Peptides against a protein of PDB entry 9IZ0. Designs and how they scored, part 191

Target 1, 345 residues: chain A of PDB entry 9IZ0
Amino acid sequence: ITCLGSNGHTYKQLVKGGNDDLRQDAVMEQVFEQVNGFLRSYRKTSQRNLSMRTYKVIPLALKTGVIEWVQDTIPLGEYLDSAHKVYHPKEWSLSTCRKLIAEKQMEDLETRLKVYDLVCRHYRPVFRHFFLESYADPVQWFTTQTNYARSTAVASVLGHVLGLGDRHGQNILIDKTSGEVIHIDLGIAFEQGKKLPVPECVPFRLTRDVVDGMGITGVEGVFRRCMEFTLETLRREEDSLLSVLEVLRYDPLFSWLISPLRRMKKQKMQLENFNQPESGNITTDASRDPKIQRNNVSGESEAERAILKVRQKLSSTLSVEASVGELIRIAQDPSYLALMFCGWS

## One batch from the design tools (peptide; made by RFdiffusion4, then SolubleMPNN)

Design b2_p20_2_s1 (from b2_p20_2, 10 letters changed)
Fold by OpenDDE base, seed 3:
Structure b2_p20_2_s1 (fold): chain B 345 residues (1-345), chain A 20 residues (1-20)
Amino acid sequence: as target 1 above (345 residues)
Amino acid sequence: SLDHLSAAQREMLKLLEELR
């Protein structure tokens, strides 16, 4: 839909209908706005304009809502698929790479590492070209690449702390005007990504292309320092952040668990990408809707466990620098990346 | 009492009420 704003500008909005929990997205966006308040209050983060980019989500019903259409954006995965075909036309297709990783999903770590390394040698990063193509002016190029590294750092810390999952290239938008990242589809939070059919084992998305977009310094410089300042701010505001999450504990509509429907949708999307012949006899006896008695008691226990994990991630046991260093190491470690879903790369 | 809530908690509660 197109809406006319009170300022006389037209805004596109996406009306979503269906099984997407837009209330989960709206709640997570509000948590990000609270965190943005903390980032604005702290000198080290405020001086760098560090923020999580947000978008407006208005749930109209349990299964319907309006999402702000973020103008001038492109999905990271869409850009990367297009750019890879242009810059590396002699390398393997993304489909070939995904198939090879997929075929080895049940193999040992050593075999999966060999396949991941092989794929990496035949599918090189290209995301640096986004900035080179889009920004001919050197000052604009430097500014947008800096904004990208800053926004990615904030999103990486918040994504780890809140345990955001499903951070694939279609759920990360790039703002073509600012170079900033915008995270969408926030319905997998509080480490529920570890409960996917292929568990997410990295703290945030730091693939070779995500690093390539940071320019010649990679993770060393703007990105690392902005992660450190963001984590320092969140550690300082731990009680404030936990107090915000405690309000969600008493929300009977908030889902601390990934829905069975969302797991099944992800499983189907995985199977369809595998071209495995459906062994046809999954009788969709959809008739037993198990009355998931949402035992309210189970929801409270999962909320408490989620908040405890957030507190643990904000622990000052390690320095900010050591904690960020370890997060960056794990997020780039081939031993973790090789275990990810084939669609992650 | 609502009076002891932080500004952030009040904003979050208001949102949760608007989302019901």
Scores: peptide ipSAE 0.088, ipTM 0.735, DockQ to the pose 0.017
Fold by OpenDDE base, seed 2:
Structure b2_p20_2_s1 (fold): chain B 345 residues (1-345), chain A 20 residues (1-20)
Amino acid sequence: as target 1 above (345 residues)
Amino acid sequence: SLDHLSAAQREMLKLLEELR
């Protein structure tokens, strides 16, 4: 839809309806705005303009709302598929790679690692070309690549701490103007991604293409240092962050658990992406309302467990450098990436 | 600061009320 603002400007808005918990998206965006307050208050993060990119979500009802149309963006996965066809036209298609990984999903780790390595050899990284194509001026190129590395570092730390799941290439937008990442579809949080049919084993998305976008230094330099400064800020503001999350504990409408419906929807999307060819219009006609047996696992106990897990991730038991080093290691480990739905790109 | 914490909590509460 196009809305006329009180300022006389027209704004494009995306109306989402159905079973998408836009209320959870709006709540998570507000948590990101609070974290952005912490990042602005701390010298090491404010001097680098470190922030989680946010977008406006206006829930109209529990399951419907208006989302700000983020102009001049592209989904990471859409760019990567298009760029891979251009730069590596003799390599395997994304559909071929997905099929091979899927066929081995129930196999042992050794078999899955062999298939992952095979896919990686036939699907090479291309995301560096986003910056090379989009920015003819060397200063703009350097600035936007730096903004990408910074934005990805903030999103990686915050995504780990809050346990953001479902971080596939369609849920990560790239701003074509700034090079910053914008995370969308925030309805899998607090490690609920581990409860998906394909469990999420990585703390954040740091696949070969995500790293290739950082340029010649990869994860070293800007990305690592910005992760360290972000984690240092979140450790400093632990009590502030936990107190923001405690407000959510008393919200009876906040879902600390992945809904069975959302789990089934993501399961179907994972399975359908294995069986159906290129027709991208998933009109899920959600006409069958299965009686949600709310098993009253006390929402309080799951909230308390989630908050405790956030506190544990902010623990100062390890140095910031050691903690970031381990997160970067795990996020790039083939033994975890081979278990993911799309760990190769 | 405690004031910043209380502000963040108030903003979150206000949002949650607007979302009900």
Scores: peptide ipSAE 0.097, ipTM 0.742, DockQ to the pose 0.017
Fold by OpenDDE base, seed 1:
Structure b2_p20_2_s1 (fold): chain B 345 residues (1-345), chain A 20 residues (1-20)
Amino acid sequence: as target 1 above (345 residues)
Amino acid sequence: SLDHLSAAQREMLKLLEELR
């Protein structure tokens, strides 16, 4: 749809319908806006224009809403699939890599690491080419690559602290004008990604292509320093951030748990990416949903546990540098990436 | 009274009320 803004400009808007909890997305975007307030108030983050890129989400009903159309963006996964075909036409397809990882999903860590390494050797990083192709001017190239590294650093810290899940290449947009990242589909938060059929084991997405986009320094320099400044700001504003999250504790409509419907949808999407469409009428026999004991953990007790985990992640027990160093190490560890749905790109 | 809430908490409450 096209909407007339209060400023007299026309904006394209995406109307979403279906089982996506746009209310949770809208609430998380407002948490990001509050965090952006903290980042603007602190000299080290403000001087670098550090922010989580946000977009407007307006829930209209339980299953419908309006999302701001983010112009001049591309999903990271869409760019990477296209660029990989251009720069590495003799390497394996994304579908081949996915199949090989899937076939070993139930195997031991040693077997999964061997397959992950094999996939990595036949699917090389290409995301550096985004900046080289898009920006002919060296100053603009350097500026946009710097903006990417900064934006990714903010999103990585904030994504870890809030426990954002489902950070696959289709849920991360790249702004073609600024090089900044925009995270979408925020319905998996507070470590609920660990409850997915393929559990999320990394604090944020820091795959080889995410690193390749940072240029020759990789994680060292702009990215690491901007993670440190972001974490320093969030530790300083811990009480303010926790106070915002405590408001959500009293919201009866906020889901601190992944909905069974979202879990089933993600399970189906994970399975469909592994099954070639055999044309067979798979009568989905409604076979026994394992009675996942809905431990009637009150939504309040889940909120309290989520807030406690946020507090623990903001702990000053380790230095900012040590904490960021450990997060970067874990996010790049093959032992975790080999367990992910798409840890190689 | 809302007087004990931070500005950020009041903004978040207002949003949550608008989303109900």
Scores: peptide ipSAE 0.099, ipTM 0.738, DockQ to the pose 0.017
Fold by OpenDDE base, seed 5:
Structure b2_p20_2_s1 (fold): chain B 345 residues (1-345), chain A 20 residues (1-20)
Amino acid sequence: as target 1 above (345 residues)
Amino acid sequence: SLDHLSAAQREMLKLLEELR
């Protein structure tokens, strides 16, 4: 939809209809805005303009809402597919790589590691080219690459703490003007990604291309330091953050669990990547609603478990540096990455 | 009384009410 603003400017808006819980997205954006308040109040984060990029979500009904169209953005996955064809035309296609990983999805870790390593050798990172091709001026190049590393660091810490899932290349936008990342589709939070058919086992997305975009310093530059300052801020504001999440505990409309419909959509997408599009009209006769016994795990008990996990992730048992070091290690570990869905690499 | 809530909690409650 294109809306005319009161200022006479036309704004594109994405109307999402269907089983997407846009209210969860809207609530998560409000949690991010509260976190942005903490980042603005703390000297170490405010001096670096650290923030989670937010967008407006207006839920109109339980299944319908308006999302702000983030102008001048591209999905990370769309850029990477296009750039890989340009810069590495002799390497494997993304479809070939996904197929090889998918074919081994049910195999042991050793077999999955061998396939992941093989794919990595035949599909090299290209995301550094985004900055090199988009910003001819060295100052703009350095500024945008710095903004990318900063925004990725904030999103990585906050995504880990809140347990954001489904961080595939289509759910991460790159702002072409600032180089900042915008995370979209926030419907998998509080570690519900572990309940997907292929469980998510990394704390955040730190794939080879995400690292390649940080330039020659990789994770050891701006990224690590900004993760440390972000985590230090969140630990300082633990009680404030937990108090915000406790408000959500009393919201009867907030789902602490993955929607069965979202789970089914993801399951279907994960299965359809195995089957070639045979145009078979499988009329899935929707008639067998399995009586999923609503085990009366009260929404309160799930909220309490989610808040407890957030508190555990904010624990000061390890230094900020040690905690960030471990998160970066796990997020880049091939033994974890090889277990991810074929669309993750 | 909302007086016992933090500023962040009051803001979050207001925003959640606007989302209903």
Scores: peptide ipSAE 0.092, ipTM 0.743, DockQ to the pose 0.017

Design b2_p20_2_s2 (from b2_p20_2, 6 letters changed)
Fold by OpenDDE base, seed 5:
Structure b2_p20_2_s2 (fold): chain B 345 residues (1-345), chain A 20 residues (1-20)
Amino acid sequence: as target 1 above (345 residues)
Amino acid sequence: SLDHLPQAAREMLELLEELL
């Protein structure tokens, strides 16, 4: 939809209808705005302009709403697929890599590590080229690469703490103006990604291409320090963050569980990425919505478990540096990345 | 990893990144 604003400008808006719980996205955006308040109030994060990039979500009904169209963005996965064809035309295609990984999906960890290493040798990182192509001025290049590392650090800490799942290259947008990351489709939170057909085992996405975009420093310097300052801010504001999440505990419209429909959509997308896109009009016979009486008791118990996990992730048992160091280590560990649907890029 | 850079170049990069 295109809307005319009161300022005379036209704005594009994405209308999502059917089975997308935009209430969950709207709630997660409200949590991000509250966290952005904490980041603005704390000196170490405010001086670096640290924020989670947000977008407006207006839920209109249980399964319908309006999403702000994020201008001047590209999906990370779309850029990477294009750039790999340009810079590494002799390497394997993304489809070949996906096929080899998933042919071994039911094999042992040792076999999955061997195929992951083989894929990594035949599909090298390219995301550094985004900054080199887009920004001819050295100051703009350095500023946008720094903004990318900063925004990725904030999103990585928040993604871990809130247990955001489904962080694949199509759900991560790059702002072509600022270099910042924008996370979309927030419908898998509070570690519900572990309930997917391919369980998510990493705290956030820190694949080789995500690291290659940070330039010569990789995860060291800006990214590590911005993760540390973000985690320090969230630990300081733990009670404020938990109070925001407690309001959601009593929202009967908020789903602390992955919907069976989202799980089925994800299963289909994982299976359809194996078969060529036959343009079959799947008429979604929307007929039998089983009246799942959500027993309120089960929702409250899941909310309590989710809030307890957030509190555990904000624990000061380890230093900020030790906690961030362990998160970075786990997010880059081949033993976890080899288990992912696309852990090599 | 910055381990392949001379120590002085790492320290300069780390300092520049803190000043930003």
Scores: peptide ipSAE 0.022, ipTM 0.555, DockQ to the pose 0.013
Fold by OpenDDE base, seed 4:
Structure b2_p20_2_s2 (fold): chain B 345 residues (1-345), chain A 20 residues (1-20)
Amino acid sequence: as target 1 above (345 residues)
Amino acid sequence: SLDHLPQAAREMLELLEELL
């Protein structure tokens, strides 16, 4: 739909129907706008125009909402699949890589590392080509690559602090004009990604292709420094950030837990993404959900744990540089990436 | 003063200072 605003501007919007609760996305976007306020108020972050790219979410009902259409974007995963076929046509397909990782999902870490290394040797990074092919002007090329590194740094720190999950290549958009990243589908937060069928083990997505997009410096220079400035800002504004999160504790519409329905949907999508179209009848024998004792952990106790975990991530026990260094190390560690659904790209 | 540089060259220099 296209809406005319009271300011006379025309806004393109996406009406989303389905089983997805847009209230989680709307709340996370509100938190990002508050954090963007902190980033604008601090000299080191404001000088660099550091922000989390946001989009407007208007939840209309449990299963219906309006999302601002992010113009001139492409999903990272869509670009990478297309670019890999162009630049590395003799390497393995994404489906082959997914299949090999899936076949070893229940194996030990050593076996999973061997398969991850094998996949990495047959699926090389290509994301540098996004900037080279999209921008003929050297200044635009360098500016957009820098904007990508800056926006990825902000999203990485904020995603770690808020425990954003499900950060796969379809939930990360690239702005084709600015090179900035836009995170979508924010319904997995506060470390609930660890409760997925394939648990998330990394603090944020820093795969080989995510790093390849930063250019010749990789994680060094712009990305590392912008992570440090972002974390320094969030540590300074800890009480303000925690106060924003405490307001959400009293929102009866906000869920601090991944819904069983969303978990089942993500499980199904993970399984479907591993299967080639020829393997017919997935009898979803939904019967073998292990009786995880529904300890009636009150939603209030989970909110308190989530807020406490945010506070712990903002702890000044380590320097900003040491904390960022450890986050970058963990996010690139093959022992964690080999455990991911798609840790190679 | 960098005022004598084209805007694009100033922006590139500011961006290079972010890499150093």
Scores: peptide ipSAE 0.025, ipTM 0.596, DockQ to the pose 0.011
Fold by OpenDDE base, seed 2:
Structure b2_p20_2_s2 (fold): chain B 345 residues (1-345), chain A 20 residues (1-20)
Amino acid sequence: as target 1 above (345 residues)
Amino acid sequence: SLDHLPQAAREMLELLEELL
């Protein structure tokens, strides 16, 4: 739909009528706006215009809402699939890489590392070409690549602290005008990604293509320093951030747990990405959602654990530099990336 | 344009301060 704003501007809106609880997305966007307030108030982050890119979410009902359509964007995964075909036409297809990783999903770590290395040798990074192709002007190229590195740093710290899951290439948009990243589908937070059929083991997405987009310095320079300044700001504003999360503890509509339906949907999407679409009409009669009485006691205990985990991630026991260094190390560790659904790009 | 030069120069200075 297209809405006319009170300011006379027209806004494109996506009406989502699916089974997705947009309340979680709306709550996470509210948390991001509060964090953006902290980033604007702190000198080191304000000078660099550090922010989490947000989009407006209006829940209309339990399973319906209006999402702001982010114009001039492309999903990272869509760009990468197209770019790999252009720049590396003799390398393996994304489907071949996925199949090889899937066939070894139940094997030991050593076997999974060997297959991950094999995939990495036959599917090389290409994301630097996004900036080189899109921006012929050297100033625009440099500015947009810098904006990408800064935006990715903010999203990486905030995604780690809030335990954002499901950070695959279709849930990360690239703004073609600014080079900034936009995270969508925020329905997996507070480390609930560890409960997926393929558990998320990395703190944020820092795959080889995500790093290739940062240019010749990779994770060193802009990305690392912007992660440090972002984490320093969040540590300073710990009590303010925890107070925002405590309000959510008492929101009866907020789910601290991954819904069984969302887990099943993700399981199905993972299986469908492993199997070519055989046109089997499995009419799963999803009509019997048992009214799992969410005992209020279970939701409160999960909220308390989530808030405690956020506090632990903001701990000043390690320096900002040491904490960021460890996060970058873990996010790039082949021992974790080899366990992921798509850790090679 | 000349109007982007101060911003690009500032971004380069910030990048240099981030690399040093």
Scores: peptide ipSAE 0.024, ipTM 0.595, DockQ to the pose 0.012
Fold by OpenDDE base, seed 1:
Parts: structure tokens; sequence; C-alpha cells
Structure b2_p20_2_s2 (fold): chain B 345 residues (1-345), chain A 20 residues (1-20)
């Protein structure tokens, strides 16, 4: 839809309908705006204009709302699929890579690592070309690549701290004007991504293509330092951040748990992406919800556990540098990436 | 990796980052 704003500007907006709880997205965007306040208040983050890119979400009903149309963006996964075909036309297709990883999903870690390495050798990083193609001016190229590394650093720290899940290449947009990342579909938070059929094992997405976009420095320089400054800011504002999250504990519309419907939708999407033939007799007999002990953990006890995990992630037991170093190591570890749905790009 | 860059080039990249 196209809406006229109170400022006289015309905005394109996406009306999102279906099973996605836009209230989760709207609440997470509100948390990001508060965090952006903290980043603006601290010299090291303010000097670098560090922010989590946000978008306006207006929930209209339980399953419908208006999302601000993020103009001049592309999904990271869409760019990468196109760029791999151009720069590496003799390499394996994304579908071939997905199939090989899927065929080994139930195998041991050693077998999965061998297949992951094989896929990585036949699907090389290309995301550097986004910046080289889009910006003919060297200053604009350097500025946008720097903005990408900075925004990715903020999103990585904040995504780890808040336990953001479902960070696949279609849920990460690239702003073609600024080079900044925009995270969408925020309804998997507080480590609920570990409850997906393919559990998320990394703190944030730091795949080879995500690193390739940082240029010749990779994770060193801009990205590492901006992660450190962001984590330092969040540790300083721990009580303020926890106070924001405590307000959500009492929001009856906020779910600290992944909805069964969203879990089933993600399960279906994962199975479809694996090209596993529908074994026709998955009677969705909704009656055989495996006795996942619904530990009758009140929504309050899940909120308390989520807030406790945020506090633990903000702990000053390790230095900022040591904490960031460990996060970067884990996020790039083949032993975790080989377990992911798409850990190679 | 920055390990392959001359130290002066690393310092220059760091300085440019502080100016942007």
Amino acid sequence: as target 1 above (345 residues)
Amino acid sequence: SLDHLPQAAREMLELLEELL
C-alpha cells in the first residue's frame, strides 16, 4: 500500500498478513530504538554513528500489520545467489550445496565437516563484489563497506545478546545506499532459534560471504572494534537494557517462546528447502505433538530465564576484547557452521 | 586478515575509520 504521512511524504508500506506475529517484530524494533539511544550516548559508538538499523512495524491485529517498505534494499541471500552465478559460473549451485548438506544432516560431526568443507571449496565467497559493483567512487566504496562492517558488528552483538534467531540470508537486507544491514523477521529471539528443527548453534551470522563483504580486513579492524565498542556500551547500559526487557515481561502480547505455528512453518520451509519428497503420510495429526514436556514454565518463568541469559551475556567476567574474540571464533567455527542450514555463505 | 598488510597500511585504515 501507499500511505501519505503526516509530513506530506508518500510512503510505500507492506501489509503483512498470515501466521507471523508482527507484535514480536514491533517489540524487538522498540528494543533496538532504546539500544540506539545508548549507542548515541556513548562517545566510542556515537563517533562512529553505530546503530541497529530499524524499520517501522505497526501491528494492526494478531496476524496482520503494516511494515515500512525498506526502499533501496536487497536480501543478502538474493544478491549472493545472483553474484555466485556471475562470478563463479562453474561452481556448484546453491541448490546442490543445500542438497549435499541436507543428505548428511543426520550424520556425525566428522562427516558433516567433510561435506561442509567440500561445499565451501565449490561455493566461494562473492559478497565483496556488492561494494565493487555498486560504488564507482573509491571514497563511496570505502564508506559503504565501512558502514556494512559497522552495522554488521552492531547487529552481531545485539543479535547475540538478545538471542536473535532465524538469521538466514533472506532475513538480512542490505541497504544499497548506505551499505548497512537491516535485520527483518524478529519473531525468533531469546535463543528460541535453538528450538528449531535445525538448531542455531552460532551467536550470530558470520559466514564466509558475510566476512567477504568486510573487504581485505575481514573480521579484523572495523568489525572487531565496532563489536567491542557496542558490547562495551551494552555492558555500561546493562540496567537500562534489563529495565526495557522487564517491561516486556508484563506485555501479554509478547511471547518469550516460539509459537507452535511459527515452529511448524519454519519446519516446513526447512523441509521444502531440502527437496525431501513429502513422505505423504505426515498426517499433521496435531494430536501427536511429541510430548515436549510443556514444562508448565509460566510465560513469566521463560521471561525471567531470558532476562537472566541477557544479564549473563553482558557479564564483565571476561574483558570486552576476550568476549568479542570468543564470539567471533564461535561464529566462524566450522564445527558450528557445518550444523547450520546454510553455514557456507 | 590484517596480518598480511604492512603495519602502516593497517594504521592508515584505522585512522580512516576514525574519520568516517
Scores: peptide ipSAE 0.023, ipTM 0.563, DockQ to the pose 0.013; fails the geometry check

